# Designs tried in a protein design run: peptides against a protein of PDB entry 6NYY. Part 32

Target 1, 212 residues: chain A of PDB entry 6NYY
Amino acid sequence: KHFEQAIERVIGGLEKKTQVLQPEEKKTVAYHEAGHAVAGWYLEHADPLLKVSIIPRGKGLGYAQYLPKEQYLYTKEQLLDRMCMTLGGRVSEEIFFGRITTGAQDDLRKVTQSAYAQIVQFGMNEKVGQISFDLPRQGDMVLEKPYSEATARLIDDEVRILINDAYKRTVALLTEKKADVEKVALLLLEKEVLDKNDMVELLGPRPFAEKS
Target 2, 212 residues: chain A of PDB entry 6NYY as posed
Amino acid sequence: KHFEQAIERVIGGLEKKTQVLQPEEKKTVAYHQAGHAVAGWYLEHADPLLKVSIIPRGKGLGYAQYLPKEQYLYTKEQLLDRMCMTLGGRVSEEIFFGRITTGAQDDLRKVTQSAYAQIVQFGMNEKVGQISFDLPRQGDMVLEKPYSEATARLIDDEVRILINDAYKRTVALLTEKKADVEKVALLLLEKEVLDKNDMVELLGPRPFAEKS

## One batch from the design tools (peptide; made by RFdiffusion4, then SolubleMPNN)

Design b1_p12_2_s3 (from b1_p12_2, 6 letters changed)
Fold by OpenDDE base, seed 3:
Structure b1_p12_2_s3 (fold): chain B 212 residues (1-212), chain A 12 residues (1-12)
Amino acid sequence: as target 1 above (212 residues)
Amino acid sequence: FKISSSRIAPPP
């Protein structure tokens, strides 16, 4: 208990007890976080869920916490499932509300960065090929790209294709599991915080064996 | 820990 609270304070910041979300915004956060949680539950290569919360902390309105696997090598399939899990919040908002919010900005940034890294750093795209370029770091003046404008356009197209494929996969999954997203969202609105045991009670055991 | 989070949009 005290150790978990200390970790939450370090990772999430101080609870802003003074920041009362309007009921509609709190509902949006609950369904957004439920989308992440359920996507992570049913994606084989997603990290296992530890905790999900709709209590505002620091700059975040809600969060889902996962235990990362200790691995150094990632497959395309693993990276795709991680992208789908990251898109789960945006997809849940679309499915349940027919509208999107600014809440997914950080998720979209992470997905965009992953897609570019897969294509231009890891050589994982067949059309772009077996190439590896360093992505510009934040603050580096990119004077000249080490590739042509034609290659730049190809990269941009293949990034969009990869992200759209991940989005479509997530839409299919969360549409199939729509009732499970609803269960998690409703319980979040009641309890504000759920752990792995709450998820097992709601959804049953995670269908993938936790590889220790 | 990997964290996904909803963020507050800055005021316009």
Scores: peptide ipSAE 0.130, ipTM 0.808, DockQ to the pose 0.390
Fold by OpenDDE base, seed 2:
Structure b1_p12_2_s3 (fold): chain B 212 residues (1-212), chain A 12 residues (1-12)
Amino acid sequence: as target 1 above (212 residues)
Amino acid sequence: FKISSSRIAPPP
């Protein structure tokens, strides 16, 4: 309890118990977080879910917390599943509401950053090839890109393709698991916080062994 | 133990 609360404070900030979301927004948050949770549950290379919450904390309206594996090397497949998990909220909103919200802004930022890193830092795209360039940091003078405008366009196109592929994969997954997303969302609306055990009770054991 | 989190962010 105390350790979990300390971790929650570090990750999410202080609970804003005073932030009462409108019921419709709370529903959106529940389905969004359920999308993350379910995507993470059924993606082999996703990090194990620890907790999912729709209690507003700090600047977040809800969150899913995962225990990352202690690893330094990531495969393309692992990065893809992480992208899919990160897109789970947006995809859930689309599937259940037929509309998207601003709620996925942070997720899309993370996905965008990951996609660019895969293509221009890790050389994981066949069309762009075995290249590695430093991405400009926020606030750094945008030095001239060490590649042509044609290469810049190619990078941008391949980033979009990668993100769209991850999105489509996530749509397929959460469409298949739509009933599970709904179960999680409904239980979130009731309990506001779910842990791994709640997920096991709802969905059964995670189909992938947690690499300790 | 690094915990990763996905967060719904309110609009700026």
Scores: peptide ipSAE 0.141, ipTM 0.811, DockQ to the pose 0.605; fails the geometry check
Fold by OpenDDE base, seed 1:
Structure b1_p12_2_s3 (fold): chain B 212 residues (1-212), chain A 12 residues (1-12)
Amino acid sequence: as target 1 above (212 residues)
Amino acid sequence: FKISSSRIAPPP
């Protein structure tokens, strides 16, 4: 209990018990978090879901917590599934509401950072090739890019393609699992917090063996 | 134990 609460504070911030969302906003949050949860459930290389909450914490309105595998190396396939899981909230909003919100800003930032890192740090794109350079950090003088404007355009195009592919994959998955997303969202609206056991009761066992 | 979290941020 105390350890979980400490982790929740570090990750989510302090629970804002005084922040009451409007019912429509709370519904949006529930479906958004359900999208993350279901995407993570059915993607092999996604981190196992531990907890999903629509109780506002810190600067967030809701969150899903995952247990990352202790790993130092990531495959391209693992990074793709992580991108899809991260897009799950945005995709769920689109599928269920036909509109998108600003709630996905942090997710889109993470996806964008991952896509650029794959292409320009990890050499995972065939068109850009086996290159690696440091991405500008916040506060670093943007030193001259060690590549041409043509390469810059190519990188930007390939980032867009990678993100769009991840998005389409997530749309396909959550469309197939639409009923599961709705089950999770509805239960979130009732309980506000779900754990792994709630997910097993709703969806059945995760189809991927948890490496104990 | 690094926990990954997804967060919905309030609008600006």
Scores: peptide ipSAE 0.076, ipTM 0.794, DockQ to the pose 0.608; fails the geometry check
Fold by OpenDDE base, seed 4:
Structure b1_p12_2_s3 (fold): chain B 212 residues (1-212), chain A 12 residues (1-12)
Amino acid sequence: as target 1 above (212 residues)
Amino acid sequence: FKISSSRIAPPP
């Protein structure tokens, strides 16, 4: 317990118990985080869920916490499932509210970074090919790209395709599991924090063996 | 540990 709380503080920041969300915002956060949780539950290559919370921490209104596998090599399929899990919040908002919020900004940033890395660093796109370029780091003046404008356009197009494919996959998954997302969201609104055991009680055991 | 978080973002 104390160790977990310490990790949560380091990663999520301090709980802002003084931050009162409007009921509609709290509902949005609950469904958003439920989307992440359920996507992670039913995606084979997603990390196991440890905790999901709608208690604001730092600048975050809610969070889903996962136990990453100690893994050095990632497959394209693993990266896709991680993208889908990361899109789970945005997709849940779309499915349940028919609207999207700014809440997914960090998720979209992560997805965008992953998509670009897959295409331009890992050579995982067939159209762009077996290439690897250094992505500009935050603060690097990219004076010249090591590729043509045509290649830049191709990269941008393939990034959009990859993200859209991940999005569609997530929509399909969370639409299939819509009732599960709602169960998790409703329980989040009641308990504010759920752990793995709560998820097992709601959804049954995770369908993928945790490689311990 | 990997955490996905909903964040307060200003509207554009």
Scores: peptide ipSAE 0.188, ipTM 0.832, DockQ to the pose 0.403

Design b1_p12_2_s4 (from b1_p12_2, 6 letters changed)
Fold by OpenDDE base, seed 1:
Structure b1_p12_2_s4 (fold): chain B 212 residues (1-212), chain A 12 residues (1-12)
Amino acid sequence: as target 1 above (212 residues)
Amino acid sequence: FKISSSTIAPPP
């Protein structure tokens, strides 16, 4: 308990128990977090869900906590499933509300960073090829890109393709599992916090063997 | 633990 709370504070910030969301916003957050949770549940290479919460913390209105696998190497397939899980919130909002919110900004940032890293750092795109360039860090002088403007356009196009493919995959998954997303969202609205056991009770055992 | 702090309030 105290150790978990300390980790939650370090990662998520302090619980803003005083931050009262409007009921509609709280509903949006619940479905957003349910989208992450369900996507992570049914994606093989997603990290196992530990906890999902719609209690605001720091700058976050809700969060999903996962147990990361201790791994140093990532495959393209693993990175794709991580992207899909990260898009789960945005996709859930689209499926259930027919509208999108600003809530997915950090998710989209992470997905964008991952897509660029896959293409320009890890050489994981066939059209761009086996290249590796450092991405500009915040505060680095905008060094001239070590590639042509034509290559820059190709990179930008392939990033959009990769993100759109991940998005479509997530839409297909969460559309298939729409009833499960709704079950999780409704239970979140009641309990505000769900753990792995609540998810097992709702959805059954995760279809992928947890590598203990 | 990776927290996906997924729903962020926009800066004021």
Scores: peptide ipSAE 0.224, ipTM 0.833, DockQ to the pose 0.461
Fold by OpenDDE base, seed 5:
Structure b1_p12_2_s4 (fold): chain B 212 residues (1-212), chain A 12 residues (1-12)
Amino acid sequence: as target 1 above (212 residues)
Amino acid sequence: FKISSSTIAPPP
């Protein structure tokens, strides 16, 4: 308990007990976090879920905690599943509310960064090819791109394709698992915090062996 | 432990 709380404080910040969300916003957060949790549950290369919470911490209104694997090498498939898990919140909002919120801004930033890195740093796109360029860091002078405007357009197009493919995959998954997302969201609204055991009780055991 | 996802309130 004390150790977990210490880790939670270091990672998520202090619980903002003073940030009272309106019931509708709290519901949106619950379904958003349920989308992440369920996507992570059913994606093989997603990190194992440890906890999901709709108690605001720092700038987050809700969060999911995962046990990351110590891994130095990532495959395209692993990066795709991570993108899908990251899109799970946005997709859940779309499926359940028919509207999207600003809550996914950080998720979309992460997905965008991952997509660009895959294409221009890791050489993971067949059309762009086996290239690796440094992405301009926030605040670096946009030095002349080491590639043509045609290549820039190709990169932009392939980034959109990759993100859209991840989005569609996530829509398909969470549509298939719609009832599971709802179960998780409803239980989140009741308990505010779920752990791995709550998820096992709701969904059954995660279908992928935990790589110990 | 990594917080991998969060619903973020936009800056005011």
Scores: peptide ipSAE 0.215, ipTM 0.830, DockQ to the pose 0.469
Fold by OpenDDE base, seed 2:
Structure b1_p12_2_s4 (fold): chain B 212 residues (1-212), chain A 12 residues (1-12)
Amino acid sequence: as target 1 above (212 residues)
Amino acid sequence: FKISSSTIAPPP
């Protein structure tokens, strides 16, 4: 408990116990986090879920905590499942509310960064090819792109395709698992915090072996 | 442990 709270404080910041969300916003957060949790549960290459919380911390209104895999090499399939898990919140909002919120902005940033990295750093796109360019860092002078405007357009198109494919995959998954997302969301609204054991009780054992 | 996802309030 104290050790977990210390880790949560370091990672998520201080609990904003005084920040009371409106009931509808809290509901949105619950379904958003449930989307992440369920996507992570049923995606083979997603990191194992440790905890889901709708208690605000720092700038976060809710969060899902995962056990990171001790790996240095990532496959395209692993990166796709990570993107799908990261899109789980946005997709859950779309499925359950028929509308999207600003809550997914950090998720979309992560997905965007991952997609660009896959295409322009890791050479994981067949159309763009086996190339690797440094992405401009925030604050670096926008050096001239080492590629043509035609290549820039191709990169942008392939990034959109990759993200859309991940989005569609996530929609398919969370639509199939819609009842599970609902169960998790409702229990989050009751308990505010769920652990791995709560998820096992709700959903059964995770269908994928946890790589220790 | 990594927080993999968070619902973030927009900047004011």
Scores: peptide ipSAE 0.190, ipTM 0.824, DockQ to the pose 0.487
Fold by OpenDDE base, seed 3:
Structure b1_p12_2_s4 (fold): chain B 212 residues (1-212), chain A 12 residues (1-12)
Amino acid sequence: as target 1 above (212 residues)
Amino acid sequence: FKISSSTIAPPP
């Protein structure tokens, strides 16, 4: 308990007891985080869920915490499942509310960065080919792109295709598991924090053996 | 531990 709370304070910041979300916003956060949690539960290459919370911390209104796998090499399939898990919040909002919020901004940034890295750093796209370029870092002068305008357009198109494919996969998954997302969201609204054991009680054991 | 996802409040 005390050690977990200390880790949560270091990672998430101080609980903002003063930030009272409106009930409708709290509901949106609960379904958003439930989308991440359920996507991570049913995606083979997603990291195992440890905790999900709708208690605001720092700049976050809610969060899902995962145990990272100790791996240095990532497959295309692993990166896709991670993208799907990251899109789970946005997809849950769409499925349950028919509207999207600004809450997914950081998730979309991560997905965008992953998609570009797969295409231009890891050579994982067949149309762009076996290329590797450094992505401009924040603060790097936009030096001349080492590729043509035609290649730039191709990259932009293939990034969009990859993200859309991940999005569609996530929509299919969370639509199939819609009742599970609802169960997690409702229990989050009651308890504000769920752990792995709560998820096992709600959903049954995770269908993938934890390589722990 | 990694926080993999978070709902972010819009900038003021």
Scores: peptide ipSAE 0.211, ipTM 0.828, DockQ to the pose 0.474

Design b1_p12_3_s1 (from b1_p12_3, 4 letters changed)
Fold by OpenDDE base, seed 2:
Structure b1_p12_3_s1 (fold): chain B 212 residues (1-212), chain A 12 residues (1-12)
Amino acid sequence: as target 1 above (212 residues)
Amino acid sequence: ESLLPDTSGPFY
């Protein structure tokens, strides 16, 4: 309890018990978080789900908490599955509501950042090649890019391709698992918070062994 | 307001 609350505070900030979401917003949050949770459940290289909540905390209206792995090296496949998991909320909203909301803004930011890092820092794109450049930090003087405008365009195009591929993968997954997303969303609307055991009861055991 | 999974890892 105390340890979990401490982690929750670090992750989500203080619980905003006074923030009352409208029923339709709460429904949107539930399906959004269910999308993250289900994507994380069925993606091999995603981190294992610990908790999913639709109780507003800090700046978030809901969150899915995963067991952090002390991992310093990531494969391209791991980064892709993380991107898919991060897109899970947006994709769930599209599948169930036929509309997108601002709820995925920071998800898209994270996905965008990851895609750029993969291409320009980790050299994970065959067209761009084995290059590694520092990404400008927010507030750093945009020094001259160490590459041509043609390379800049190529990077931008390949980032879009990578994100779109991750998006399509997530759409395929959550479409296949649509009933599971709905089950999780409905249970979230009832319980507001689900743990790993709730997910196991609802969906069965996670199909991937947790890397010890 | 963002509905983010807390994913630990290099979202650089």
Scores: peptide ipSAE 0.022, ipTM 0.672, DockQ to the pose 0.124; fails the geometry check
Fold by OpenDDE base, seed 1:
Structure b1_p12_3_s1 (fold): chain B 212 residues (1-212), chain A 12 residues (1-12)
Amino acid sequence: as target 1 above (212 residues)
Amino acid sequence: ESLLPDTSGPFY
């Protein structure tokens, strides 16, 4: 209980019981979070979902909590599935509302950061090759890029390709699982918070064995 | 603030 609350505070911040979302905003948040939850459920290398909430916390309007794996090394496949899970909210909004909101800004930031890291830090892109350089941190003097403008353009193009591939994969998945996204979203609108057991009741057991 | 799952992982 206290440990879970501490993790929830670190993840989402303090519950802002004072923020009342408008019904349409609450609906948008429910489908957004349902997109994350369902993507995470059906992606092999995604972390298992623990909790999903549409109760505003901190500056977030909702969140999904996953059981972090104590993992220090990630494969390219794991990073792709994590990108897809992170895009799940935006993709759900597109599928159900035909519109995009500002709610996915931090999702897109995380996906962008992951894509750049894969290409320029982890050497995971065949066209760019086995290069590794530190991405400028906030406040670091952007020293001269250790690569040419042609390489910069190649990196930008390959980042876009990687993100678009993750996006298309997520669209395909959540389109196939559209009814499941709707079930989760509707139950979120009723209960505001779902746990793993609610997800099992709605969707059946997660198709991937939880590593004990 | 993001509706993001707390993804533990290398997000630069």
Scores: peptide ipSAE 0.023, ipTM 0.665, DockQ to the pose 0.122; fails the geometry check
Fold by OpenDDE base, seed 5:
Structure b1_p12_3_s1 (fold): chain B 212 residues (1-212), chain A 12 residues (1-12)
Amino acid sequence: as target 1 above (212 residues)
Amino acid sequence: ESLLPDTSGPFY
């Protein structure tokens, strides 16, 4: 209890008890978080879900907390599943509301950063090849790129392909699991916070063994 | 605040 609350405060920040969401916004958040939660549940290389909440914290309207694996090395497959989990909120909004919101801005930023890193830092793209360039940090003046404009266009194209592939994979998954997303979202609207046990009761055991 | 854990991992 106390330890979990401490971790929640570090990850989500302090509960903003004063932030009242409109019912429609709260519904959007519930389905968004349910999308993340369900994507993470059914993706093999995603981190296991610990908690999902629609209680506003800091600047977030909700959050999903995962147990990070203590790993320093990531495979291409792991990074893809992580991208899909990150897109789960946006995809859920599309599936259930037929519209997208600004709520996924931080998720899209993370996905974009991951895609660029995979291609230009980790050498994970066959067309771009075994290259590794430092990406400019936020605020660094990009003076000169270490590659040609043709390479820049290729990078941009391959980033878009990678993100779109992750998006399509997430759409396929959450469409298949649409009823599960609905169940999680509805229970979130009732309880505001779900833990791993609530998810097991609702969805059954996670189909992937936790790597002990 | 990200609706995902700020797992800055391979993310900037």
Scores: peptide ipSAE 0.021, ipTM 0.659, DockQ to the pose 0.129
Fold by OpenDDE base, seed 3:
Structure b1_p12_3_s1 (fold): chain B 212 residues (1-212), chain A 12 residues (1-12)
Amino acid sequence: as target 1 above (212 residues)
Amino acid sequence: ESLLPDTSGPFY
């Protein structure tokens, strides 16, 4: 209890009990978080879910907490599954509401950053090739790109392809698991917070062995 | 703001 509360405070901040979401917004958040949770549950290389909440904390309207592995090296497959998990909220909103919200802005930012890094820092794209360039950080003067405008266009195209592939993979997964997303969302609306045990009771055991 | 907390990772 005290340790869990301490972790929750570090990750999410203090519960904003005073921030009352409208029922429709709370529903949107529940399905968004359920999308992340279910995507992470059924993607092999996603981090295991620890907790999912629709209680506003800090600046977030909800959150999903994962147990990251101490890992210094990431495979292309791991990065793809992390992208899919990150897209899970947006995809859930599309599947259930036929609309998208601004709630996925940071998710899209993370996915975009990951896609660019895979292509231009990690050399993970065959068309662009074995290149590694530093991405400009916020505040860095974008000096001359070490590549041509043709290469810039190729990078932009391949980034879009990679993101679209991750998006399509996530759509396929959450469409297949649509009933599971709904179960998680409905239970979130009831309990506001779910842990791993709630997910196991609802969905069955995660199909991937948690390597301890 | 993201409904996901910043988790540890190369992009988080």
Scores: peptide ipSAE 0.021, ipTM 0.658, DockQ to the pose 0.110

Design b1_p12_3_s2 (from b1_p12_3 with S1E S11F A12Y)
Fold by OpenDDE base, seed 2:
Structure b1_p12_3_s2 (fold): chain B 212 residues (1-212), chain A 12 residues (1-12)
Amino acid sequence: as target 1 above (212 residues)
Amino acid sequence: ESLLPSTSGPFY
C-alpha cells in the first residue's frame, strides 16, 4: 500500500480528489480507461495490468498502471500491441458513445511518436526501408530532413497506415470484448479503482503468462 | 511500473 502509493505519486502525481468530474465525463473516463484495461488484458505483448483508476491524478482524469517488462528490445508485434493498448481508450469511446473526446490526446501523441519511431528510427516499414534518422526533439531547430519531400510524404502516409491498422485491430478486439469493457467500466464507476484481482474476478485470468 | 495512457483532461 504505502509503496504503491509512493510509486503512484511519483508516476502519476498526487490524486486530485478535489476534482469532481461531471457524471457524464466520469462515465466517459470510466469507459476510456476500461478500453485500455481490456485491450491490455487480451493483447499478448501488452504490459500486465496492475491498476486502473478513474480518480484524477496530475494531468490525467484516469489512468491504467501496468507492470513494465524489463525489456530493452522490442519487436514490431510488441510495439503494435502497445499501440493498440494505447488506442484502447479512444476506441472504447467510439464503440460506446459514437463520439470521440479530447481525452485521448496524450494517447494519440504516444501512438504518433511510436509510429514515427518505428518507421524512421527502427526501420520497421518495408516501403520506407532500413533507415534510421533522429527525430527532431521538441524545441530543436528543425534541421533540414536528410531525405526528400517525397520520402517525407511516404513516411507520413505509412505512419497513418500503421496507426490506422493499430486502430482497426483495437476496434476488432474491443468489439469482440465489448461486454468485458462494459463490465470494467461499470465496476470502475462503482469502485473508482480496480486492481489485477478485480480484473481476474471480472474477466477471468489473463490469457497470457506474465513474463517474470 | 509505467502509467499507461490516462484520459487527458484539458489541462490549462
Scores: peptide ipSAE 0.237, ipTM 0.832, DockQ to the pose 0.132; fails the geometry check
Fold by OpenDDE base, seed 3:
Structure b1_p12_3_s2 (fold): chain B 212 residues (1-212), chain A 12 residues (1-12)
Amino acid sequence: as target 1 above (212 residues)
Amino acid sequence: ESLLPSTSGPFY
């Protein structure tokens, strides 16, 4: 209890008890977070869910907490599943509301950064090839790109393809699991906070053995 | 920066 509260405070910040979301916004947050939670539940290489909440904290309107694996080397498959989990909120909004919100801004930033890193840092794209360039750090003078404008266009195209593939995979998954997303979202609206046990009660055991 | 999935939004 005290340890969990300390972690929540460090990760999420203080609960903003004074900011009551309108019911429609709270519903959007619930389905957004349910999308993340369900995607993470059914993706093999996603981190296991510990907690999901629609109580606003810090800069977040809702959040899902995962137990990260101690991993130093990532495969393309692992990075793809992480991208899909990160897109789960946006995809859930699209499936349930037929509209998208600004709620996915940070998710899209993370997905964009991951896709770019896979292509230009990790050499994981066959068309771009076995290359590795340092990404401009925030504040570094945009030095001339060490590649041609043709390569820049190719990178842009392959980033879009990778993100779109992750998006399509997430759409397929959450469409298949649509009823599960609904169950999680509705229970979030009731309880505001769910843990792993709540998820097991709703969805059954996570289909992937926790590699200890 | 929280590495955790979240819904982002401004607080008014």
Scores: peptide ipSAE 0.224, ipTM 0.818, DockQ to the pose 0.135; fails the geometry check
Fold by OpenDDE base, seed 4:
Structure b1_p12_3_s2 (fold): chain B 212 residues (1-212), chain A 12 residues (1-12)
Amino acid sequence: as target 1 above (212 residues)
Amino acid sequence: ESLLPSTSGPFY
């Protein structure tokens, strides 16, 4: 417990107990986080959920803690499931509210970065092919791209396709599991913090064996 | 253990 709290403080910062979200915003956060949690629960290659919170910390309004697998090699399928989990918040907002918020900005950044990396660094796209380019790091003036404008357009198109495919997969999943998302969201609104045991009580055991 | 901020506030 104390060690976990210390890790949470180091990674997430101090809980901003002084920031009072409006009830509608808190509801949005709860459903957003529930979307992540449920997506992660039912995606084989997602990291197991340890904790989910709607208590704001630092710049975040909600947080999920996962137990990352010590994995050095990722498959395309694993990266897709991670993208889907990351989109779970945005998708939940769409399903339950029929509107989207700025809450998914960091999620979309991560998904975008992953999609570009898959296509231009890992060679995981058939149309772009078995290529690997260094992505500009933050602050690098990319003076010249090592590929043509046509290739740039192709990359952009394939990134959109990949993200849209992940989005559609997440929509399908969370639509199927809509009742589970609602259960998690409602319990989050009550408890503000859920752990793995709460998730097991709500959803049953995670359908994938945890590789311990 | 990774804590992932999952809902972003408007203030980055």
Scores: peptide ipSAE 0.256, ipTM 0.844, DockQ to the pose 0.129; fails the geometry check
Fold by OpenDDE base, seed 5:
Structure b1_p12_3_s2 (fold): chain B 212 residues (1-212), chain A 12 residues (1-12)
Amino acid sequence: as target 1 above (212 residues)
Amino acid sequence: ESLLPSTSGPFY
């Protein structure tokens, strides 16, 4: 308990007990976080879920906490599942509300950064090929891109394809698991915080063994 | 084992 709270403080800051969301926003957060949680539950290469909360913390209105694996090498499949998990909130909003919110901004930033890194840093796209370029950091002088405008267009197109594929995969998954997303969201609205045991009670054991 | 948890969620 004290150790978990300390870790949570380091990662997310203090809980904002004074930030009162409107009931409709709280519902949106619950379904958004349920989307992340359920996507992470059913994606093989997603990190194991530890906790999910709709209590605002730091800059977040809700959060899901995962136990990352200590690994130095990531496969394309692992990166895809991580992208899908990250898109789970946005997809859940679309499925349940028929609308999307600004809540997914940070998620989309992470997905965008991952997609570009896969294509231009890790050489994981067959059309772009075995290339590795440093992405300009925020504030670096936009040095001339080490590739042609045609290559730039190709990169942009393939990034969009990769993100769209991850999005479609997430839509398929959360549509299949729609009832599970709803169960998690409803229980979040009741308890505000769920742990791994709550998820096991709702969904059954995670179908993937925790690789210790 | 240093638990370095990752978090995801709605950020504005």
Scores: peptide ipSAE 0.100, ipTM 0.776, DockQ to the pose 0.240

